# Designs tried in a protein design run: peptides against a protein of PDB entry 3EFO. Part 110

Target 1, 262 residues: chain A of PDB entry 3EFO
Amino acid sequence: SQLADLYKSCETDALINFFAKSAFKAVLHQPLKVIREILVNQTAHMLACYRKNCASPSAASQLILPDSMKVLPVYMNCLLKNCVLLSRPEISTDERAYQRQLVMTMGVADSQLFFYPQLLPIHTLDVKSTMLPAAVRCSESRLSEEGIFLLANGLHMFLWLGVSSPPELIQGIFNVPSFAHINTDMTLLPEVGNPYSQQLRMIMGIIQQKRPYSMKLTIVKQREQPEMVFRQFLVEDKGLYGGSSYVDFLCCVHKEICQLLN

## One batch from the design tools (peptide; made by RFdiffusion4, then SolubleMPNN)

Design b2_p12_6_s4 (from b2_p12_6, 5 letters changed)
Fold by OpenDDE base, seed 3:
Structure b2_p12_6_s4 (fold): chain B 262 residues (1-262), chain A 12 residues (1-12)
Amino acid sequence: as target 1 above (262 residues)
Amino acid sequence: SLTVVPDPFPEL
């Protein structure tokens, strides 16, 4: 049932919140390598336990996830790729400290959004409909050069523009004739007043209303240097400063599960 | 073989 799915999702969200806070507390007294290993091991052990005790007879080579844990791996991978758990020189101590403090105070809903952003294809908006576009998976593979996407994680909001974004939409949003004319230094969308602009602003408002922090808007053009920052939030992809893609992580977890069951 | 994982999208 829809309700059952919601509860299952909530349980996973609670676990991720717990693991995040536990890990972020542990960074003060444990090596990052150890913390990361613990998180991976916990994931593998939980899934191995299910496989051993709950799963129907199946090939040992199959990764079987219980319904309650279907989304656990993707969130766990996001956690593992968070800057707080990465010992990269490119990441400042201040940034890690800041994000650590933020997550330590986050509720379940906030941490969910923080670790796995909403990515909305706003180029598909129907101005005649009150329906919001369905979110897409946070991967470059879901972007389109012809598309415009809004990404939000509760702290940051990005408006990503494909190089071939429709001029009519660009004009509708920015009141400029083309992609080249968009000023990426702006942090606010102009109040153009057309239905599309109004709907976009409404969506942005809805997203903002559910969050305790005001999200600063960053305009990102595809293939420009600042897009690199945006890509950090495509959490299913390989991390810029390390970390596995979601697919690679699943493979890793699967291998560990097999080792535990052998 | 990997089990298909549903999209973990937070509610809008």
Scores: peptide ipSAE 0.011, ipTM 0.552, DockQ to the pose 0.266; fails the geometry check
Fold by OpenDDE base, seed 2:
Structure b2_p12_6_s4 (fold): chain B 262 residues (1-262), chain A 12 residues (1-12)
Amino acid sequence: as target 1 above (262 residues)
Amino acid sequence: SLTVVPDPFPEL
């Protein structure tokens, strides 16, 4: 992901893969509460050690993360918010089992994308550019009612459309005149054949490359019921079935770090 | 460098 690239977080990716598999193994023998606490404690401990031994002197109130681990908290929060580690009756046993099995077999690159999806602003595409648009943080705060976003986590692909998304782009992608005319039951984009459609398909193809599973496409309209499912992949936000926002989690980790250092 | 982290979930 662009986030991982930004912080050169290859080490973090490996750690998350490790923690995920370890935790998902542990769920068979340990209470979820304990597992979650261990993950938080491990995160805090690692970061506390860094601060104590490697960071420049600073106020205890400041959270200092090494560059290689700057994204560790956000990924850890994503892990904690995975259905396998959530004790909610709304989550079926089958879903937990399925997700568990998937992650247990994932490599580092796959788990990275799985826990923190790519969220791409499709409405900003330059038809003449061969570069992928820069990913945005996976939060509702980064969406725009005027925007169109593609989200992918290696298993699912969502095309989210704001209620005020440009009609010309809607026409270009779906060959329909307006937002209201978009059929959300489709799982494939029509081959409209214009440059924008072609570029979007190219981007989707690039995202699909090197992924072990074919991602199913879901079209999501803002403010429609299926958007709720999409929002669960906005992993920095507070989860519907529990889990903290990234901000809240970061505060929690920070507090624990302070406790370890004091 | 890779950080070596011990298994936080030892088998009981």
Scores: peptide ipSAE 0.041, ipTM 0.635, DockQ to the pose 0.030
Fold by OpenDDE base, seed 4:
Structure b2_p12_6_s4 (fold): chain B 262 residues (1-262), chain A 12 residues (1-12)
Amino acid sequence: as target 1 above (262 residues)
Amino acid sequence: SLTVVPDPFPEL
């Protein structure tokens, strides 16, 4: 159907960009509660419409998302969890204002990366490959104490190190013998010069390419205080300031869809 | 193709 084709052609990243800018404009004249409700309702309505008009006959209790929009809920949740749409005293007005202005000027690609960071398992790097490692979902469940992960959202870059990160990789990246010897005050990786270090630097360079802002690098050790900041970018998890996990949000959206279809 | 969605947050 024509409607089905429309949903198939829909790009979630463009929608999120639109909703983000619309919402971030609205915060100046609408209560946050109302904005959040509208976003959830819009999400539910869009998906309910698809379910009703495009999906194969099935029980209304089943959540069926179009392939082109299957990630809409996760992105929407990320948007809802953004500090601009949160009324928390822990978040400074300046920070909210700053992020609001940033997003208001972001293109589709930039906002996509901003709301859903790229999380790369660096410990799996093949120094002989020019390809980036496959990104993993932004959740603590995808991290490993034995792993090293690079997270980037277009504004910040984090190098997260598990407590049991391989010493050989630590040596390769930092030229130190162990996890304990890593200096997290560094904002730049040392120029160690080995193939692994060079590959990592190249990857970081690629990630930085075509981004309007230079991403500040933060080195994060698992279980140290700065990890709390890093965890905020694991957007599928429960937020520090009360934001829902993706799973919880998806359940919420599902319920709303069911209500619309009854 | 992109679908233009009406602004869900009209100004008051």
Scores: peptide ipSAE 0.042, ipTM 0.617, DockQ to the pose 0.029
Fold by OpenDDE base, seed 5:
Structure b2_p12_6_s4 (fold): chain B 262 residues (1-262), chain A 12 residues (1-12)
Amino acid sequence: as target 1 above (262 residues)
Amino acid sequence: SLTVVPDPFPEL
């Protein structure tokens, strides 16, 4: 009962913040491989303990997560895929150092958004509503060629445009007639003044609220070179530098849990 | 089988 209460009291965002800062501190003294192994082992151990001691009777083959930790694996995978914990030569030492310092100073809310971005389907906006559109999972599978998506992680903001984005929306946002006319070098949206433009600007403003840094806006066209950078923020997908997809990570964790319980 | 996890969407 006490253990169950502990799991109920745990907050995934706080755990991820703790794991991130702990891991990023350890980077100075331990090999990355060891750090990654520790994080995976800790995750599996916690979940195995829950499965053994707290979970209701269920099939042993099922991965059962406590409600407070249901999203722990996805965030943990995001942490593991962060450049600070990747020893890939394609990642500069300066970038690792920069990201490390950023996270070391982040609060719980900031680190949550940093590791798992908010991805909003802008093409579904109701101009009559002041509510934000419902976020979607950060995966390419949730994008559409006909869609427009806003991604934000507290540091960067991306406006992704599908190749078949509605001309009406393009006109509404950029005041240009077509996808081809969109200038991706701009860092600010034009003041078009129509309801759709105003709504998008409002949403961007809301997202920017309570963030310690001003997010730089990058406009990304589907199938153009800058899209590669954008895709790195689709954290549930397989990483460019060898990070696992969320699904693959879940399978890995599940196997490890089973091993711990046997 | 794997448990379906909810979408990690923080409320603003």
Scores: peptide ipSAE 0.013, ipTM 0.560, DockQ to the pose 0.264

Design b2_p12_7_s1 (from b2_p12_7, 7 letters changed)
Fold by OpenDDE base, seed 5:
Structure b2_p12_7_s1 (fold): chain B 262 residues (1-262), chain A 12 residues (1-12)
Amino acid sequence: as target 1 above (262 residues)
Amino acid sequence: SSIEEFLSFVNS
């Protein structure tokens, strides 16, 4: 059905772009509360429609979504958690204006990455492989104190290091003996020259080449102050400024769906 | 998308 086709991944990316631009345009003329309500309602209606017309019979208590549709609420939650729509007093007007303008000019691919960053487990790199590591979900639950992760959203790039990240990898990336010796003021990785370093640089290059904007690299140590900034990009988690986790959002939407279907 | 890639990996 035409409806089923709307739930393809590419359509989801297009939808989030549309909703983002529509919402960000509406901010100029409508209260934020109204905009958020509309977005939630739209999400609920779309999912309700799918459930009604496409989903196999299931318990009313369960929200069973096809894989393609699972992406929509994730992205929608990310949109709702954006500073433009949250508008907490902790967020400057300038920042909101800046991000609004950025998104208004973004294509489908750019907005997708912007709202849902790519989080790569760098500590799992196989230096013999030319393939990028599989991205993990943008949640703190997917991080490891023993891991090293690269996050990119098209505008920013973060290299996050767990407090127990392997010394061998630290040496490989930074050419320093330990975690404590890593200089987080660096905006560029050193050219260490070993295969691991080269591969990481290659990955970073590939990510950068696909984006229209140059991404500034920020090195983040776990449990240091700058990690708080990094955590804001873990979009499936509860937002610092009151945004819901994905799980909480999904529960909210589920309730709305149930109301629509009764 | 990143999430789609992740889901594909988990489901494979």
Scores: peptide ipSAE 0.021, ipTM 0.639, DockQ to the pose 0.032
Fold by OpenDDE base, seed 1:
Structure b2_p12_7_s1 (fold): chain B 262 residues (1-262), chain A 12 residues (1-12)
Amino acid sequence: as target 1 above (262 residues)
Amino acid sequence: SSIEEFLSFVNS
């Protein structure tokens, strides 16, 4: 009962903050491969312990997680896919050092958003509602060519536009007649003054107010070259630099759990 | 969190 209570009270946001800082500290003294293995093993052990001691009997093929831990594999995969823990020559030492230092000083809320961005379907906005649209999972599968999405990770903000975005929304946001007329060099949205524009600006303001750093806005058109940068923040997908998708990672962890329990 | 919000939405 005490162990079950511990898992029920587990705060994954706090855990990922702890693991991130621990791992990023260890980078100075340990090989990346070792650090990555430790993180995977720790994840597997935690989940295996829960399954063994708290979970009801279930098929070995199923990975059942408590509600409080459902996001742990997601966050852990995001951590493992961070540039600090990736050994790729394409990633500059300066970038790794910068992100390492950033995370080392982040609180729980900041690190949560940093590792798993907020992705909002802006095309679904109700101009009469003050509520934020429900965030979607950070995957390309959740995007739509007809959609407009806002992504924020506490440091960067992206407005992604599908190639078939509604002209009415484009007009509402940018005051231009079509997708082709959108200037992607803009770092600020124009003050169009219509309800939709005002609502979007309000949402962006709310997101910004909760963060310690000013987020630069980047306008991204689908199928243009800069979209590649945006896609790096779709953290549940396979990473550009060899990171696993969430599904692949979950399968890996499940395999480890089975090995621990057998 | 963003993922928690999403999961809550899917499970509702």
Scores: peptide ipSAE 0.023, ipTM 0.647, DockQ to the pose 0.032
Fold by OpenDDE base, seed 3:
Structure b2_p12_7_s1 (fold): chain B 262 residues (1-262), chain A 12 residues (1-12)
Amino acid sequence: as target 1 above (262 residues)
Amino acid sequence: SSIEEFLSFVNS
């Protein structure tokens, strides 16, 4: 059907950009609660409409999505958890204003990365390979105490180090003997010059080259206080200042869909 | 999309 084709052809990146800009415009004249409700309802309606009109009959307990829309709930949850849409005193007005303005000017490629960061397990790097490691989902469950991860959202870049990250990698990246010796106040990696360091720098460069803004590097040690900031970018997890985990959000949306279809 | 790329990778 024409409708099925429409849904199958949906670009989630474009949709999230649209929803983000629409919502961020609306915050100027509508209560945040209303905006959030609208976004959830829109998500539910879109998915319900697809299910009703495009999908084969299925059990009410199942949410069947076309491939192109599988990521929509992920992005929508990220949007809903953005500080611009949260009325928490812990979030400064300046920060919300700043992010609002940024997103309002972002293209599709920028916004998708902004809302869902790239998280790379760089501890898996093969110095003999030029391939970039595959990104992992932005959740703490995907981190490893033995791992080192690079996170980038187009505005910020974090190098997260597990407490048990390999000393050889620590040495390779920082030229220090252990995790404890890493200075997290640094914003630049030393030019150690070994293949691993070079590869990491290359990866960072590639990521940076794709973005219009210069990303400041923040070194984050697991279990140190600054890690809390990093964790906010693990967008599939429950946010510190509110917002559902992705799983909880899916449950919520699914319930709404069922209600719409009953 | 980062998440789409990830999903594609997982499904490959």
Scores: peptide ipSAE 0.021, ipTM 0.630, DockQ to the pose 0.032
Fold by OpenDDE base, seed 4:
Structure b2_p12_7_s1 (fold): chain B 262 residues (1-262), chain A 12 residues (1-12)
Amino acid sequence: as target 1 above (262 residues)
Amino acid sequence: SSIEEFLSFVNS
Protein backbone atom coordinates (compact mmCIF):
# COMPACT_ATOMS: atom_id res chain seq x y z
CA SER B 1 0.00 0.00 0.00
CA GLN B 2 0.98 3.59 -0.40
CA LEU B 3 1.04 4.03 3.32
CA ALA B 4 3.19 1.00 3.78
CA ASP B 5 5.57 2.36 1.23
CA LEU B 6 5.83 5.56 3.14
CA TYR B 7 6.79 3.73 6.27
CA LYS B 8 9.22 1.58 4.40
CA SER B 9 10.86 4.67 3.06
CA CYS B 10 10.92 6.35 6.40
CA GLU B 11 14.27 7.65 7.45
CA THR B 12 14.47 7.49 11.17
CA ASP B 13 17.53 9.66 11.24
CA ALA B 14 15.62 12.44 9.61
CA LEU B 15 12.73 11.98 11.95
CA ILE B 16 14.82 12.18 15.05
CA ASN B 17 16.46 15.29 13.70
CA PHE B 18 13.07 16.82 13.16
CA PHE B 19 11.75 15.81 16.53
CA ALA B 20 14.86 16.96 18.26
CA LYS B 21 14.82 20.37 16.71
CA SER B 22 11.12 20.72 17.22
CA ALA B 23 11.37 19.75 20.83
CA PHE B 24 14.37 21.90 21.46
CA LYS B 25 12.54 24.83 20.00
CA ALA B 26 9.50 24.07 22.07
CA VAL B 27 11.40 24.09 25.33
CA LEU B 28 11.49 27.84 25.06
CA HIS B 29 7.75 28.17 25.38
CA GLN B 30 6.37 24.90 26.70
CA PRO B 31 6.88 22.89 29.85
CA LEU B 32 9.25 19.99 29.54
CA LYS B 33 6.63 17.61 30.77
CA VAL B 34 4.34 18.57 27.96
CA ILE B 35 7.07 18.27 25.40
CA ARG B 36 8.00 14.81 26.58
CA GLU B 37 4.42 13.70 26.54
CA ILE B 38 3.99 14.97 23.04
CA LEU B 39 7.04 13.14 21.85
CA VAL B 40 5.93 9.88 23.37
CA ASN B 41 2.47 10.35 22.00
CA GLN B 42 3.73 11.12 18.55
CA THR B 43 5.93 8.08 18.62
CA ALA B 44 3.08 5.89 19.67
CA HIS B 45 0.78 7.34 17.07
CA MET B 46 3.21 6.80 14.26
CA LEU B 47 3.82 3.24 15.23
CA ALA B 48 0.18 2.56 15.88
CA CYS B 49 -0.71 3.94 12.51
CA TYR B 50 1.70 1.59 10.88
CA ARG B 51 0.44 -1.35 12.80
CA LYS B 52 -3.13 -0.56 11.98
CA ASN B 53 -2.69 0.14 8.34
CA CYS B 54 0.39 -1.70 7.24
CA ALA B 55 1.08 -4.61 9.50
CA SER B 56 -0.54 -7.97 9.45
CA PRO B 57 -2.92 -8.77 12.24
CA SER B 58 -1.11 -9.63 15.39
CA ALA B 59 -1.73 -9.98 19.04
CA ALA B 60 -1.95 -6.78 20.98
CA SER B 61 0.82 -8.02 23.17
CA GLN B 62 3.20 -7.90 20.28
CA LEU B 63 4.92 -4.75 19.24
CA ILE B 64 5.29 -4.80 15.51
CA LEU B 65 7.47 -2.16 13.96
CA PRO B 66 8.38 -1.55 10.38
CA ASP B 67 11.98 -2.17 9.61
CA SER B 68 12.60 1.43 8.79
CA MET B 69 11.14 2.56 12.06
CA LYS B 70 12.53 -0.02 14.41
CA VAL B 71 15.13 2.41 15.58
CA LEU B 72 12.64 5.19 16.14
CA PRO B 73 11.80 4.32 19.71
CA VAL B 74 15.48 3.94 20.43
CA TYR B 75 16.25 7.37 19.11
CA MET B 76 13.22 8.86 20.73
CA ASN B 77 14.26 7.53 24.07
CA CYS B 78 17.67 9.01 23.55
CA LEU B 79 16.09 12.33 22.74
CA LEU B 80 13.89 12.20 25.78
CA LYS B 81 16.87 11.50 27.95
CA ASN B 82 18.88 14.36 26.58
CA CYS B 83 19.75 16.99 29.11
CA VAL B 84 17.86 19.60 27.16
CA LEU B 85 14.63 17.78 27.83
CA LEU B 86 15.50 16.85 31.36
CA SER B 87 14.99 19.39 34.05
CA ARG B 88 17.61 18.24 36.47
CA PRO B 89 19.51 20.47 38.80
CA GLU B 90 22.56 18.34 38.24
CA ILE B 91 22.72 19.64 34.73
CA SER B 92 23.76 23.22 34.45
CA THR B 93 21.70 25.68 32.51
CA ASP B 94 24.73 26.42 30.44
CA GLU B 95 25.12 22.82 29.46
CA ARG B 96 21.52 22.55 28.43
CA ALA B 97 21.74 25.74 26.48
CA TYR B 98 24.90 24.61 24.83
CA GLN B 99 23.56 21.27 23.75
CA ARG B 100 20.34 22.82 22.61
CA GLN B 101 22.15 25.17 20.33
CA LEU B 102 24.37 22.43 19.05
CA VAL B 103 21.50 20.23 18.06
CA MET B 104 19.61 23.08 16.51
CA THR B 105 22.43 23.45 14.04
CA MET B 106 23.03 19.79 13.39
CA GLY B 107 22.30 18.02 10.19
CA VAL B 108 20.69 14.64 10.07
CA ALA B 109 23.92 12.72 10.21
CA ASP B 110 25.28 14.75 13.05
CA SER B 111 22.19 14.51 15.16
CA GLN B 112 21.98 10.80 14.60
CA LEU B 113 25.44 10.31 15.95
CA PHE B 114 24.84 12.74 18.72
CA PHE B 115 21.80 10.97 20.05
CA TYR B 116 23.05 7.49 19.43
CA PRO B 117 26.80 7.22 19.68
CA GLN B 118 29.00 4.77 17.95
CA LEU B 119 30.32 2.19 20.33
CA LEU B 120 33.08 0.16 18.81
CA PRO B 121 34.70 -2.91 20.29
CA ILE B 122 38.23 -2.04 19.36
CA HIS B 123 39.65 -4.99 21.22
CA THR B 124 38.47 -7.01 18.28
CA LEU B 125 40.40 -4.98 15.77
CA ASP B 126 42.03 -6.72 12.94
CA VAL B 127 45.20 -4.82 12.32
CA LYS B 128 45.23 -6.12 8.81
CA SER B 129 41.84 -4.69 8.01
CA THR B 130 40.98 -1.12 7.26
CA MET B 131 37.38 -1.70 8.12
CA LEU B 132 35.84 -0.37 11.25
CA PRO B 133 34.58 -2.90 13.69
CA ALA B 134 30.87 -3.30 13.86
CA ALA B 135 29.31 -0.99 16.36
CA VAL B 136 27.52 -2.47 19.30
CA ARG B 137 24.45 -1.22 21.06
CA CYS B 138 25.08 1.53 23.53
CA SER B 139 24.52 -0.42 26.69
CA GLU B 140 26.63 -1.58 29.55
CA SER B 141 25.48 -5.06 28.73
CA ARG B 142 27.54 -4.88 25.59
CA LEU B 143 30.69 -3.96 27.41
CA SER B 144 33.15 -6.47 28.69
CA GLU B 145 35.61 -6.22 31.50
CA GLU B 146 38.05 -7.79 29.15
CA GLY B 147 37.26 -5.39 26.38
CA ILE B 148 38.28 -2.01 25.11
CA PHE B 149 35.66 0.17 23.50
CA LEU B 150 35.70 3.41 21.62
CA LEU B 151 32.65 5.62 21.90
CA ALA B 152 32.00 8.67 19.80
CA ASN B 153 29.01 10.94 19.51
CA GLY B 154 30.41 13.62 17.27
CA LEU B 155 31.34 15.83 20.17
CA HIS B 156 33.17 13.52 22.50
CA MET B 157 35.29 10.48 22.09
CA PHE B 158 35.87 7.99 24.86
CA LEU B 159 38.23 5.11 25.08
CA TRP B 160 36.82 2.79 27.68
CA LEU B 161 38.98 0.08 29.13
CA GLY B 162 37.75 -2.86 31.09
CA VAL B 163 39.48 -3.69 34.31
CA SER B 164 40.59 -6.94 32.77
CA SER B 165 41.68 -5.53 29.47
CA PRO B 166 44.38 -7.66 27.95
CA PRO B 167 47.82 -6.45 28.88
CA GLU B 168 48.98 -6.91 25.35
CA LEU B 169 46.37 -4.47 24.15
CA ILE B 170 47.21 -2.07 26.90
CA GLN B 171 50.79 -2.23 25.87
CA GLY B 172 49.82 -1.88 22.27
CA ILE B 173 47.84 1.25 22.85
CA PHE B 174 49.61 2.92 25.73
CA ASN B 175 52.97 1.25 25.88
CA VAL B 176 52.49 0.44 29.53
CA PRO B 177 52.52 -2.97 31.13
CA SER B 178 49.11 -3.00 32.73
CA PHE B 179 45.76 -1.41 33.21
CA ALA B 180 46.90 0.24 36.39
CA HIS B 181 49.63 2.08 34.58
CA ILE B 182 47.35 3.79 32.12
CA ASN B 183 47.30 7.52 32.53
CA THR B 184 43.75 8.69 32.13
CA ASP B 185 44.75 12.32 32.13
CA MET B 186 46.02 12.13 28.62
CA THR B 187 43.85 13.40 25.84
CA LEU B 188 45.96 11.93 23.10
CA LEU B 189 47.09 8.42 22.57
CA PRO B 190 50.80 7.92 22.54
CA GLU B 191 52.46 7.17 19.29
CA VAL B 192 53.52 3.68 20.15
CA GLY B 193 54.05 2.80 16.55
CA ASN B 194 52.92 -0.80 16.53
CA PRO B 195 50.26 -1.96 14.10
CA TYR B 196 47.53 -2.02 16.68
CA SER B 197 48.23 1.49 17.81
CA GLN B 198 48.34 2.69 14.27
CA GLN B 199 45.11 0.97 13.45
CA LEU B 200 43.38 2.48 16.42
CA ARG B 201 44.54 5.92 15.51
CA MET B 202 43.38 5.36 12.00
CA ILE B 203 39.97 4.36 13.23
CA MET B 204 39.80 7.39 15.42
CA GLY B 205 40.72 9.46 12.44
CA ILE B 206 37.98 7.94 10.37
CA ILE B 207 35.46 8.63 13.07
CA GLN B 208 36.63 12.18 13.29
CA GLN B 209 36.49 12.56 9.56
CA LYS B 210 33.79 14.83 8.23
CA ARG B 211 32.63 15.71 11.70
CA PRO B 212 32.26 19.43 12.18
CA TYR B 213 33.67 19.36 15.67
CA SER B 214 36.91 18.01 16.94
CA MET B 215 36.15 15.31 19.41
CA LYS B 216 38.19 15.43 22.56
CA LEU B 217 39.44 12.06 23.66
CA THR B 218 38.79 10.91 27.17
CA ILE B 219 40.37 7.75 28.41
CA VAL B 220 38.16 5.95 30.84
CA LYS B 221 39.03 3.12 33.14
CA GLN B 222 36.25 0.90 34.26
CA ARG B 223 35.20 1.54 37.85
CA GLU B 224 36.93 4.87 38.02
CA GLN B 225 35.15 8.16 38.41
CA PRO B 226 35.26 9.21 34.78
CA GLU B 227 33.33 6.10 33.88
CA MET B 228 30.24 7.75 35.24
CA VAL B 229 30.46 10.33 32.54
CA PHE B 230 31.04 7.67 29.97
CA ARG B 231 28.01 5.73 31.08
CA GLN B 232 25.83 8.67 30.24
CA PHE B 233 26.47 7.88 26.64
CA LEU B 234 25.27 4.33 27.00
CA VAL B 235 21.94 5.66 25.92
CA GLU B 236 20.01 2.43 25.99
CA ASP B 237 20.60 2.07 29.69
CA LYS B 238 18.78 3.83 32.43
CA GLY B 239 19.89 7.39 32.56
CA LEU B 240 21.87 8.79 35.38
CA TYR B 241 19.29 11.44 35.98
CA GLY B 242 16.19 9.35 35.80
CA GLY B 243 15.87 8.60 32.14
CA SER B 244 14.38 5.28 31.18
CA SER B 245 16.18 2.40 29.69
CA TYR B 246 15.24 1.56 26.18
CA VAL B 247 13.39 -1.49 27.38
CA ASP B 248 11.34 0.51 29.80
CA PHE B 249 10.61 3.10 27.20
CA LEU B 250 9.60 0.48 24.71
CA CYS B 251 7.17 -0.95 27.19
CA CYS B 252 5.72 2.46 27.70
CA VAL B 253 5.31 3.04 24.02
CA HIS B 254 3.81 -0.38 23.59
CA LYS B 255 1.15 0.39 26.11
CA GLU B 256 0.35 3.61 24.36
CA ILE B 257 0.08 1.85 21.05
CA CYS B 258 -2.27 -0.71 22.46
CA GLN B 259 -4.44 2.00 23.84
CA LEU B 260 -4.56 3.73 20.52
CA LEU B 261 -5.53 0.57 18.73
CA ASN B 262 -8.35 -0.32 21.11
CA SER A 1 23.26 5.14 11.47
CA SER A 2 25.19 3.26 14.08
CA ILE A 3 22.17 1.49 15.45
CA GLU A 4 20.87 0.70 12.02
CA GLU A 5 24.17 -0.78 11.13
CA PHE A 6 24.14 -2.78 14.28
CA LEU A 7 20.65 -4.05 13.73
CA SER A 8 21.46 -4.88 10.19
CA PHE A 9 24.43 -6.83 11.32
CA VAL A 10 22.54 -8.71 13.97
CA ASN A 11 19.71 -9.53 11.64
CA SER A 12 21.93 -10.67 8.80
Scores: peptide ipSAE 0.025, ipTM 0.656, DockQ to the pose 0.033

Design b2_p12_7_s2 (from b2_p12_7, 6 letters changed)
Fold by OpenDDE base, seed 1:
Structure b2_p12_7_s2 (fold): chain B 262 residues (1-262), chain A 12 residues (1-12)
Amino acid sequence: as target 1 above (262 residues)
Amino acid sequence: SDIEKMLEFIKS
């Protein structure tokens, strides 16, 4: 159908860019509560419309999403959890203003990465391969104590190390004998020169080359206090400042869809 | 389109 074709051709990344800019413009003249409600409502309406007009009949308990919009709820939740749309006193006005203006100037690719960071399992690197490791979902559930992960959102880059990270990888990356010896104050990786170090640097370079801003590297050790900052970028988890997890948000949207279709 | 109409609600 004509509508089905529209949904199939709809790019979620472009939609999120549009929604973000629209919402961030609206904050100047509308209450945050209203904006948030509109975003949730529109998400539900779009998905309900698809289900009604494009999807085959299914059980009401099932949420059917078009392939092109499978990540829409994920991104929408990330948008809703952005500091610009959160009414929390812990967030400074300056930070809100900064991020608002930042997003207002972002292209589709930039906003995509900004709202949903790339999280790469670095510990799985094949030094003989030029391919980047597959990104994992931005959730703590995807981390491992034995793992090393690189997170990038276009503005920040984090290298997260599990408490049980392999000593050989630590040696390869930092040229130190153990996890305890890693200096988290460093903003640049040492040029160790081994294949693993070179591969990691290559990956970091690829990520940086596609972004307009230079990303500062922050090294994060699991269970250390600075890890809390890193965890805020695990956008599918529950936010520190009241943002819902992806699962909770999806449930909310699903309920609204059901209401619209009844 | 339906999507476009829905998106306009955010702007209003």
Scores: peptide ipSAE 0.017, ipTM 0.559, DockQ to the pose 0.160
Fold by OpenDDE base, seed 4:
Structure b2_p12_7_s2 (fold): chain B 262 residues (1-262), chain A 12 residues (1-12)
Amino acid sequence: as target 1 above (262 residues)
Amino acid sequence: SDIEKMLEFIKS
């Protein structure tokens, strides 16, 4: 059907870009509460429309998304959790204004990365491969105390190290013997020169490639204070400032969909 | 399309 084709051809990234810019424009003349409600409502309506017109009757009671829209709720939640759409005193006006302006100028690819960062398991790097490791979902549940992860959202880059990160990797990246010896004040990785270090640097370069802004690197140790900042970018988790986890958001949307269809 | 119509609401 025409509608089915529409959903199949839907570009979620483009939609998110549109919603983001629309919402960020609307904040200038509409209450945040209203904007947020609209976004949730739109999400529910779009998905409800799909279920109504594209899903089989037997599956209508379940939240089934087309492949092209499966990530829509994920990104919408990320959008809703962005500081621009949050009315929290902890977020400075300057920061909100800054991010608003940034997003307003972002292309589809940029906004995609901005709202949902890449989280790469660096500890799994194959020094013999030029391929990037597969990104994992931005959730604490995907982290490992034994792991090292690189997070990038187009503006910031974080290198997160678990408390039990392998000393060999630490040595390879930082040329220090242990986790405790890592200097988190560094904004650049040392040029250690070993294959692992070179590979990591290459990966970082690839991530930085074609991004309009130079991402500052922040080294984060697990269980240290700066990790709190890092965790803000784990967008599928519950937000620090009251934002819902993806799971909670999905449940909310599902309920809304059911209401629309009943 | 239905989606386009829905999106128009957000633009307003």
Scores: peptide ipSAE 0.015, ipTM 0.550, DockQ to the pose 0.159
Fold by OpenDDE base, seed 5:
Structure b2_p12_7_s2 (fold): chain B 262 residues (1-262), chain A 12 residues (1-12)
Amino acid sequence: as target 1 above (262 residues)
Amino acid sequence: SDIEKMLEFIKS
């Protein structure tokens, strides 16, 4: 059917870009609460419509999505948790305005990365490989105290270091003997010159490629104060300033869909 | 996207 074809051909990244720009435009003349409700409602209705008209028979408890829409709830939750759509007093008006303007000018690829960062386990790097490591879900549950992770959202780049990061990797990246010796005030990695350092730099370069903005690098040690900022980019977790975890959001949407289909 | 790739991997 035409409807089925539409859903199957619909790209999640494009949808999020559309929803983001629509919502951020609406912020100028509608209450945030209304905008959030509209987004949730639209998401639920879209998915419900697909299930009703396109999905194969399945258990009522299952949420069936086409491949192109499987990540829609993930991204939608990220959008809903963006500071532009939050009315929390902890978020300044200037910050909302800034991010609003940024997103309004973003293309599909840029907005995708902005709302859902790339999180790479660089402690598993193969220095002989030219490929990027496989990204992990943006959640604290995917981090490891023994790991080192690179996070990028097109605007910011974070190098997160677990408290038990391998000393050999620390030495390779920073040329210091231990975690405690890492200077987090640096915005650039030292040029150590070993294969691991070179590979990391290459990866960072690849991530920076074709991005409209130069990403500022922040070095983050686990359990230090700046980690709080880093955690805000773990978008699948519950946000500090509001917004549900992805799991909670998905449950909410699922319930809404079920209600719509009754 | 990275998420899509991950989901596909899990699905397979």
Scores: peptide ipSAE 0.017, ipTM 0.612, DockQ to the pose 0.033
Fold by OpenDDE base, seed 3:
Structure b2_p12_7_s2 (fold): chain B 262 residues (1-262), chain A 12 residues (1-12)
Amino acid sequence: as target 1 above (262 residues)
Amino acid sequence: SDIEKMLEFIKS
């Protein structure tokens, strides 16, 4: 059907941009609770509509999303967890205003990265390859104590180091003998000059390309207090200041869909 | 179920 084709051709990145800007505009005139309810409702309605009108009869009881829409719930949950849509005393009015202004001016590519960061396992880098490592899902469950991960959302860049990060990589990146010797106060990687260091710098450069802002680098050690800031960018996990994990959000949306289709 | 499929998607 024409509707099915429309859903299949839908670009989730554009949708999240639209919903984000719409919601962030609405906060000026509507209560946050209402806005959140609308977003959840819209998500459920969109998916329910697809199921109702696009699913094959044999799979009518199953929610099958086209590839282009599979990430929609992920993005929507991220949007719902944004500080602009959260009324928490821990979040300053200035921060809310700042992020609102930022998103209101973001293009599609900027907003998708902002809401769902890139998380790259750089410990798996092949220095002989020019390809970027495949991004992993933004969840603590995808981290490894033996790994080193680079996270970027267009505004911030984090280098996360597991407590059991390979000493050879630590030496290669920081020119120090061990994890304990890494200075987390640095905002720039040292010019070590070895192939791995150069490859990492190249990757960071690629990530920085086409971004309107220069991303400040923050070094984060696992199990240290500053890691809590980093964890806020693991958007599929439960947020510190509220919001559901992606799993919980899916359960919520599923419940709403079932109600709509009953 | 739908939720099971969604959960499977998360794991993938």
Scores: peptide ipSAE 0.015, ipTM 0.536, DockQ to the pose 0.029

